Peptides against a protein of PDB entry 6D0Y. Designs and how they scored, part 41

Target 1, 225 residues: chain A of PDB entry 6D0Y
Amino acid sequence: ETEDHLESLICKVGEKSACSLESNLEGLAGVLEADLPNYKSKILRLLCTVARLLPEKLTIYTTLVGLLNARNYNFGGEFVEAMIRQLKESLKANNYNEAVYLVRFLSDLVNCHVIAAPSMVAMFENFVSVTQEEDVPQVRRDWYVYAFLSSLPWVGKELYEKKDAEMDRIFANTESYLKRRQKTHVPMLQVWTADKPHPQEEYLDCLWAQIQKLKKDRWQERHIL

## One batch from the design tools (peptide; made by RFdiffusion4, then SolubleMPNN)

Design b2_p13_3_s4 (from b2_p13_3, 5 letters changed)
Fold by OpenDDE base, seed 3:
Structure b2_p13_3_s4 (fold): chain B 225 residues (1-225), chain A 13 residues (1-13)
Amino acid sequence: as target 1 above (225 residues)
Amino acid sequence: MEKAIEELKEQAA
């Protein structure tokens, strides 16, 4: 059946092919658009599932959704709503690994013109505002900062191009928090002995330094974080 | 992949 074929195509996109990935994505987007009148709910569920369960194909599926959104804006909106709902559910279930991945996925959707830059900035403002909450565990504050910083490789360039003043404010608040928080260093096994070994850097401080370097390099990656 | 896409296009036409 057509439904079974759609599932197979959605799951296998990006695998070895005689055609380019871009050609296959455009072709698949066309097929999915044509079948939306009959299989919208099924296609929506399939895309949400593969987006969550196949993180190695993040950019493939964000691009596919971007192509579909350009063809059908209502479908794009419904997909974003579904992903936001999943993010909320993950947070409620204390599934923080899934939650941070979903934030990264949503971040890349900004590059695919599915989510507006101001909306993503507002989300990050909400995340960093958690650092100002009183009578909450530091682990909560740290997680939202981590979710923000770890997503910037996917969206930092676009957000600074569109909302530089707002982003600078978020960065200032983040830096202020990182200076004030309690720091815990994780022991690491040292393979190499060096003269005057440097002290181990705390994981959020390390991430902050990496993001600052990325920002300084105008968001051009020299290595995968 | 490409053959499957073409087959589905034909079915949708």
Scores: peptide ipSAE 0.021, ipTM 0.710, DockQ to the pose 0.152
Fold by OpenDDE base, seed 2:
Structure b2_p13_3_s4 (fold): chain B 225 residues (1-225), chain A 13 residues (1-13)
Amino acid sequence: as target 1 above (225 residues)
Amino acid sequence: MEKAIEELKEQAA
């Protein structure tokens, strides 16, 4: 059945093919668009499912959704709504690993022109505003900062290009929080060399430093093979 | 993938 085939295609997209990934994604998007009249809900559910269950294919599925959104704007909106709902559910269920991933996924959807940059900025503003909440555990504050910072590799470039002033405010608030928060270091064996000491650093401070470096590099990531 | 996509395109046509 067509439905079963769609499921298979959605799950397997990105695998080795004679065609380019871009070509396959475009083709799949076309097929999915054509089937939306009959299988919108199913396709929506499938995409949400694979997005969540296959984090290694994050960029593949964000791209696919981007292509679909370009073809059917309403569907793209429904998908975003579904993912946001899932994020809320994950948070309610204290599934913070999934929640962080979903934030990253949503972040990359900005690059795919599914989510507007201002909307993502607003989300991050809300996240960082948690640091100002009183009578809440620091772990909550830390998590939202982590969710924000850890998502910036996927969206920082776009957000600073579009909303630099707002992002700077968020960064300032984040920095302020990081300076005043209670820091706990995980015991570790430190490696010390004469030229390059390796001091123990708190994980959020470390992430902050990494993001600052990334920002300085204009959000260009350099990967070692 | 490409074959499957083409088959589905044909079905949709």
Scores: peptide ipSAE 0.023, ipTM 0.719, DockQ to the pose 0.151
Fold by OpenDDE base, seed 1:
Structure b2_p13_3_s4 (fold): chain B 225 residues (1-225), chain A 13 residues (1-13)
Amino acid sequence: as target 1 above (225 residues)
Amino acid sequence: MEKAIEELKEQAA
C-alpha cells in the first residue's frame, strides 16, 4: 500500500495541486527520505523510471533528486550511479534518443547540486575525446559532439563559472573537429531562392552556432533553441 | 498531493 502511494506521488508530482510545486517537492522529499530504510531499492527504481519516461518533467525530478541528495547523500550517489548505468545501457542498445536525454538530465543535476561541475566537465571531456578516436565511424564522433553541445543549454552557465579554462579547451577541440569532419550532404541540400541557391546548414554546424551565441549571451537564452 | 504527503508522513511516524 505504501509503495503504491509512493509510486502515485512520484508520478504525479508537478501536476495540478492546491499547494506550490516547491512545497510539494519538499514534502515528497521528506516522505521519500523517511521511507528509504525500507524501500530504498523501490524508490530508486521509481525515480529512475519516471526520469526516463517523463521527459516533460525533467526539471521537476532533477529538483526532487536534488532535495533528496541534500537529505541523504548516499542515496543521491546511488541514483547518479543508476542513471549512468542506464546511459551506458542506452548507448549499448543504440537508443540514442534516450541516451541524449539522459545526458541532459545528468547535466541539469549539476544545477541541483547532485553532480559536481568538475565531474560533468570530465564527462564532456570524455565525450569530445571520442572525436580523436581512430578507425571509428564519423556518426559516432558526431553523436558525442551532439550530446555535449545539446546539453550545454542546461549546464553551460554553471560549468563556465566553475571550470572556464577546461570548458574553453573542450570548445577548442570541438571547433577543430567540426572544421575537419566531412560534410558530404551539405552541398546537395539547398534552399532555392530566385537568384541564389542557399546551402542548407549542417545540423552540427547549426547547433555550434547556436551554442556560440548562447555562450556570447552569457548563457541567457533569448530564443528557443 | 499535500494530503497524500501528510498521510504518508503519518504512516512513517
Scores: peptide ipSAE 0.023, ipTM 0.720, DockQ to the pose 0.142
Fold by OpenDDE base, seed 4:
Structure b2_p13_3_s4 (fold): chain B 225 residues (1-225), chain A 13 residues (1-13)
Amino acid sequence: as target 1 above (225 residues)
Amino acid sequence: MEKAIEELKEQAA
């Protein structure tokens, strides 16, 4: 059936082809658009599924959604809403790996003109605001900072181009938190040599340093973070 | 992929 065929195409997009990836994505977007009147819910579900289950194809599917959004703005909005719901569900289920990936996916949707930069900034503001919550485990605070920082390789350039002042405020708040948070077990991660012992950098501090370097390099990525 | 897309386009037309 057409539905099964669509599923196959959606799952296989990006594989070796005689045509360019861009051409295939455009073609697939056209097909999906044409089928929305009959299969909107199914297509929406399929896209949400592959977006979540195939992280190696993140940019492929964000691009596809971007193309679909350009063709059908309402569908793009529904997709984003579905992904946000999934993010909330992942957090409730303590599936933090999925949750952080979803944040990255949403971040890349900004580059695909599906999510507006101000909206993403607002999301990150909300994330970093968790650091100010009282009577919560530090792991919660740390995770939201991690989710924010780890998403910046995908969207930092765009956000600073459009909302530099707001981003600087978020960075300042993040830095302040990182300075005052407890760094448990850091001493246990010290590398000892006979002549030159040095401690391993804590994971959030390390990530922060990487992001600061990326920012300094005008968000031109040289290495995989 | 190309063939499949074209086939679906034809079906959708």
Scores: peptide ipSAE 0.023, ipTM 0.722, DockQ to the pose 0.145

Design b2_p13_4_s1 (from b2_p13_4, 6 letters changed)
Fold by OpenDDE base, seed 1:
Structure b2_p13_4_s1 (fold): chain B 225 residues (1-225), chain A 13 residues (1-13)
Amino acid sequence: as target 1 above (225 residues)
Amino acid sequence: SEETEKALEEAAK
């Protein structure tokens, strides 16, 4: 395949086709594998770019990388390393929306057998450890907790199946932080019901409650969080 | 790879 054609194939995967999505992904993985000797750097850059620019295709590209990783383990590793570098750069640039998306993307790569569960647990341990840092803004601590919790819908099941003890420790640390952190209270922001008024929950407390429910439901999502 | 695992473990630094 030519370089320009590869770009088109990668960008358009998952769109209208006469074939199934899985068939298209397998086919594309085969094409990319065959062209790695000549276009490894270009393919790597393209995959990183579309992963970042097309969040609506997250599961398509994580699956594609999973298939490609099964064919070429070294390339899969290089891709993950590139995405981690991008995550670090996003954090340095204060691009927090991109950063949280990248964490979610990496999380789903665990389901695609690209990233090992213990490695993801270690990353989340590091995230939650930020809550223990002294002399840093609370917004920094809150963000890492948010990044962790908001990624669990994608990977929580797998991590608890393989590293339940470590995950319980992370949860305990998270809960402890959420209890002691400063919260904003706006009395005017209340949800009124026929029975009684409810104060608007702080966003991390709300997310925590949702994740606790998801965990209780054995990570089977009943509705969009 | 070991390098990838190390990179993940150090992502929050």
Scores: peptide ipSAE 0.106, ipTM 0.831, DockQ to the pose 0.019; fails the geometry check
Fold by OpenDDE base, seed 2:
Formats: structure tokens, sequence, C-alpha cells
Structure b2_p13_4_s1 (fold): chain B 225 residues (1-225), chain A 13 residues (1-13)
């Protein structure tokens, strides 16, 4: 495939086709693998770009990278490294929305056997360890907890299956932090009736509750129809 | 790779 055509193929993967998504991804992985000798840098850049810009195709691209990683382990590693660099850049630029998405993307790469579970656990340990940092804004601590918790729907099952003890420790530390952190409350957003006054639950507390429920449900999400 | 793992582990730094 020509370089220009690669962009189209990568961007359009997962769209309506007569073939299964898996078949299409396998085919694309084969095409990309064949072109790596000539266009590795381009392919790497393209994949990084679409991964970042097309969040609706997260699982498509993580799967694609998984397939590529299986074909070319070095490329998979380079891709992960590129994504991590981007994560760091996003954090430095205070682009927290992109950063959290990238963490989620990396999390799903664990499911695709691109990132080892222990490595992801280590990353999350580092994230949650930020809660122990002194003389830093709470928003920093909160963000890393948020990044961790918000990524668990994508990787919690795998991490607990592989590293349950370590995950329990991370959870304990997270819970401890959530209990002691300063919580914000916006009364104006409360829609509860006066008969049953309920304080607005802080967003991290809410997320924590959701994750606890997910964990209790063995990480099986129930889709809302 | 070890480098990749290290990069992941240091992502929060």
Amino acid sequence: as target 1 above (225 residues)
Amino acid sequence: SEETEKALEEAAK
C-alpha cells in the first residue's frame, strides 16, 4: 500500500463492511506489517494520531495495535512508548482530558496483550502514590486518582485476575485518600427534595462507588438500554 | 520490552 492509502485504511477501519471487524483488522494488520520496513515511522505516527483523535474507535485501534504487536513486537513497544510520551506531554500541557483518555487507551492495551498487567499495575501504583505527595495541589492528586479509577472499566478485570493483591493495595490507598481529601459540594446542583436531603456526592466519590459496584459485579458491565 | 515497562512505570512522574 502507498503511504497515502495507509492513512485512509487506518482511519476507516471499523466502518461498515461486508466482513467482520476482526477480519478487517487482521487484514489491515497484515498490510501495515508489510509496510513497516518502509513506513514504520509514518504508520506509528498515524496510529498515534487516530488513537488520540478518534476516541470512539478506542477498542478498534487497541485491537489493531494488539494484532500488530503480535506480528511485530518491537513496533508494539514503540507504539506504547510513543503513547506514553504523548501522555507525558499532555500532562505537561495540562491537557487532562487527553491525558485521561490516553491512560484509558493504555489500559485497554493490556487486554490486547500489548502491555503487561504488572506494568499497568505499576503505573497505577505510581498514580495513586501521588496522593501521598505533600505540598502539591489536591487537583493533582485528584486527577491521578480519577485517571486510575476511570480506566478500571477497561482493565480492572485483567489486573485483578493477574495482580489481585497489588490491586487491593491500590484500592485501599485510594479509599484512604478519598476519605481524607477535601470534598466540594455545589448545593445549586442538588435536585433532591427537601423531604430527603441528600448532599451532592463529590465526583470522585461517585466514581469510586461506581467502580466498587463494578468490582463487586466481577467487572461485568451492565449496559443501559 | 524493559524500556516500555519502565516508561509505563514512570508515566506518573
Scores: peptide ipSAE 0.095, ipTM 0.821, DockQ to the pose 0.019; fails the geometry check
Fold by OpenDDE base, seed 4:
Structure b2_p13_4_s1 (fold): chain B 225 residues (1-225), chain A 13 residues (1-13)
Amino acid sequence: as target 1 above (225 residues)
Amino acid sequence: SEETEKALEEAAK
């Protein structure tokens, strides 16, 4: 069945092939575009599913969506909306691991010209604004900061190229929050000497330092986060 | 689309 065939094509893209990945993605985008009139909903669901379940193929599927968006702009929009709905559902269910991955996926869609940079900046502004909410658990505030910072390796370059002033404001607000938040300390199991102290750093502080370095390096990733 | 942009901007609300 054609529907089953589409599933196979979508799930197996990026695997061993005699052709380049780029050519395979272009070919698949063409096939999917041709089948949208008959299988739009199925294709949409399949893409959302593989995006969520196959994180190792994140850039493959963001690129595929980018190609589809170029062919059918409305479909690209519907896909983004579906992913946003899934993000909201994940947040409501307190599935923070899925949620943060979805934010990364959306972030990489900016590079694929599916999501506009200003829109992503606006989303991150909303995320960081949670740090200013009153009478909410710190875990909520921390998660949105984490989601923002952990997504920057995928989109920071593009956002600063187009919205540097707004990004600087977000960074300032983030830094301010990190300085005033209550920190959780894990027991130190590292060997240290009086002459060479190795203080343990909190995970958000560590991430912040890594992102600051990445920013300083003009978003050229030279280290593993 | 405008609708998509709005949805993205309101994702955290």
Scores: peptide ipSAE 0.102, ipTM 0.824, DockQ to the pose 0.019; fails the geometry check
Fold by OpenDDE base, seed 5:
Structure b2_p13_4_s1 (fold): chain B 225 residues (1-225), chain A 13 residues (1-13)
Amino acid sequence: as target 1 above (225 residues)
Amino acid sequence: SEETEKALEEAAK
């Protein structure tokens, strides 16, 4: 009964209530902390599940984990480790959509003070370093660049504030790769458009341009990318 | 944690 109650609380957080979202999250964090001694594994599994299945509540659950991490540092670490394991499993299973979402989720955890900025920079350095691998499919190189760039709207500001030199290096390497990579698959993936003056741009080049604009705007989003 | 940091740094390997 208590287990079912916890599931309900976790799944329904962020829904309409008489209290503010911040107040509700703080309250839930307190409840979960109190129940960790008895239901740690269940709570961990539930949080991992909702984090993956409810992408519309990404910031709600990253914030919740941030609050829990502040209360119980070890639990926060275990959660991150579980998410990283899931990321690795997704990659092994060629589930790239889930994998990129998990990278984005981890990125937002930096803002919630669950993951340190230097650690995230190191992960992105490793991602972009894949572009330098020899004798691997370009699709692999492209995916890691995509995962990096597509996560920057969530964490770029924080990373540049704390690790600007390292981020500049990653950007330089990314730009270099984008200039030299093959683009032969573009016609197969492009959406039909009648706008000749503005043909469909290659997806990574387009994303790169968007991120460059975001960076120029000091990571303040003015529209949904 | 130390384990978490190591896991993040090696995530792409």
Scores: peptide ipSAE 0.098, ipTM 0.826, DockQ to the pose 0.019

Design b2_p13_4_s2 (from b2_p13_4, 7 letters changed)
Fold by OpenDDE base, seed 5:
Structure b2_p13_4_s2 (fold): chain B 225 residues (1-225), chain A 13 residues (1-13)
Amino acid sequence: as target 1 above (225 residues)
Amino acid sequence: DEETLKALEEAAK
């Protein structure tokens, strides 16, 4: 019964309430902290599950984890480890949609002070370094660039504030790769696009342009990407 | 893949 109650609380957080979201999250964090001695594994599993299955509540659950991490640093670490394991599993299973979402989730955890900015920069450096691998499919190189760029709306501001030089290097490497790679997706997408004289851009080029604009706007979103 | 994530794990501790 207690486990079911915890599940209900975790799943329903962020729904309509008489209290503010911040207050509700703080309250839930307190409840979960108190129950960790008896239900740590269950709570961990529940949080991992909702993080993966409810992408519409991404910022709610990253914030919740941030609050829990502040209360119990060890639990925060265990959660990050669990999410990283899940990312590894997703990649091994070729579930790239889940994998990219997990990278985005981890990125937002930087804003919640669960993951350090230098650690995320290091991850992105490693992602972009895949573009330099020889004798690998371009789809692999493209995916890591996509994972990096698609996560920047959630963490780009923080990373540039703390690690601007390193981020500039990553951007330079990304730009260099985008210029030299084959753009085979453009012809395929153009079949579905009637917009002349504005042909549909290749998906990574389009994303790159969006991110460059976001960067220029000091990482303040004016439109949903 | 594994190397990238290992670095994150180490830094997040």
Scores: peptide ipSAE 0.037, ipTM 0.754, DockQ to the pose 0.019; fails the geometry check
Fold by OpenDDE base, seed 2:
Structure b2_p13_4_s2 (fold): chain B 225 residues (1-225), chain A 13 residues (1-13)
Amino acid sequence: as target 1 above (225 residues)
Amino acid sequence: DEETLKALEEAAK
């Protein structure tokens, strides 16, 4: 495939096709593998770009990378390195929305056997350890907890299956932090009459509750139709 | 954070 065509193929993967998504991804992985000798850098850049800019296709691209990693382990590693570099850049640039998404993306790469579960656990341990840092803004602590919790829907099952003890420790530390952190409760707009109005739940507490429920449900999400 | 990220990179190799 030509370089220009590769862009099209990568960007359009997962769109409506007569073939299954799995088949299309396998096919694309084969095409990309064949072109790596000539276009490795381009393919790498393209994948990084679409991974970042097309969040709606997160699982598509993580799967694709997983397939590529299986075909070319070195490329998979290079991709992870590129994504980690991007994460660092995002953090340095205070682009926290991108950063959290990248953490989520990396999390899903665990499911695709691109990143080892222990490595991701280590990352999350490090994230949650930020809560123990002194002389740092709470917003920093909160963000890393948020990044951790927000990623668990994508990787919690895998991590608990392989590193349950370590994950329990992380959860305990997270819970401890959430209990002691300063919370900002915003009064709810009283659109509906309620006998006992209460302030809006703090966003991390809310997320924590959601994750706890997800964990209780063995990381199986119930989709609302 | 960077150390963990580096570790992740190495683990992915």
Scores: peptide ipSAE 0.036, ipTM 0.757, DockQ to the pose 0.020
Fold by OpenDDE base, seed 1:
Structure b2_p13_4_s2 (fold): chain B 225 residues (1-225), chain A 13 residues (1-13)
Amino acid sequence: as target 1 above (225 residues)
Amino acid sequence: DEETLKALEEAAK
């Protein structure tokens, strides 16, 4: 009965309420903290599940975990470990859509003070290092670059504020790879305007250009990527 | 979301 109630509370957080979202999250964090002595494993599984199944509530659940981490540091650590294990399992199972989302989720946990900036930098260093692997499909190298770049809207500001030198190195390595990688060319994929036709840019080159602009704009988004 | 709640119940067992 109590477990069912917890499931409902966790699943419905962020929905219409008479109270503010911040108040609801603080309240829920308090309830969950109080129940950790008896239901830690259950709560951990629930949070991992909603994090995975409800990508539209990413910032809600990262914030919730941030609040819980502030109350119970050990639980926060266990949650991060569980999410990292899930990321590894997703990669092993070739579930790349889930994997990229999990990277984004972990990225936002840096903003919520759950994951330290140096740890996230280390993860991205590992990702970009895949570009140096030999005798592997380019799709593998491309995916890790994509996972890195596509996560920067959620964490780039924080990482550059704390680890600018290391981030510059990662960017340099990424740029070098993008210049030397094989690109797909489809002449018929063009954007036509009244004045001039424009070729469709390759997806990673396009993403790179967007991230470079975001960086130039001091990580303040002017449009949805 | 009722469907999500059911999924949570199954996943949490």
Scores: peptide ipSAE 0.010, ipTM 0.547, DockQ to the pose 0.082
Fold by OpenDDE base, seed 3:
Structure b2_p13_4_s2 (fold): chain B 225 residues (1-225), chain A 13 residues (1-13)
Amino acid sequence: as target 1 above (225 residues)
Amino acid sequence: DEETLKALEEAAK
């Protein structure tokens, strides 16, 4: 395959097709594997680009990387390294929206058997440990908690199946922080029910409540968070 | 693997 054709195949996977998505992904993985000896660097760059710029196809590309990793473990490792580098770069550039998305992407790679559960737990332990840092802005602490909690819909089930004790500790530390942090006073919308008006919850408290419900529901989503 | 673990830990700092 030519480089231009590879780009087209990678960018268009998951779009309208007469074949199933699974069949298309398996076929593409085979094509990419065959071209790795000649186009490894190009393929790596393309996958990193679409992973970052096409968030609507997150599960498509994590699955594709999972298939490639099964065929070539070295390539899978190089891809993870590239994504970690991008995460570090986004944090340095204060691009927090990209950073949180990358954490979510890496989280879903656990489900695709690209990243081991213990590795992701260790990353989240490091995130939540930021809440214990002294002489830092609360916004820093809040962001790492947000990054952790907002990624759990993609990996919480797997992590609790493999590392329940460690996850419980992280949750306890998170809950403790949320109880003691200063809550920002902003204009709030009120939800009016037939019986009573309810003030809008603070955004991290709201997210925490949603994650607690998800955990209670054994990580089976009833609606998109 | 161990290499991935180290990379993720470094990214979290």
Scores: peptide ipSAE 0.039, ipTM 0.760, DockQ to the pose 0.018

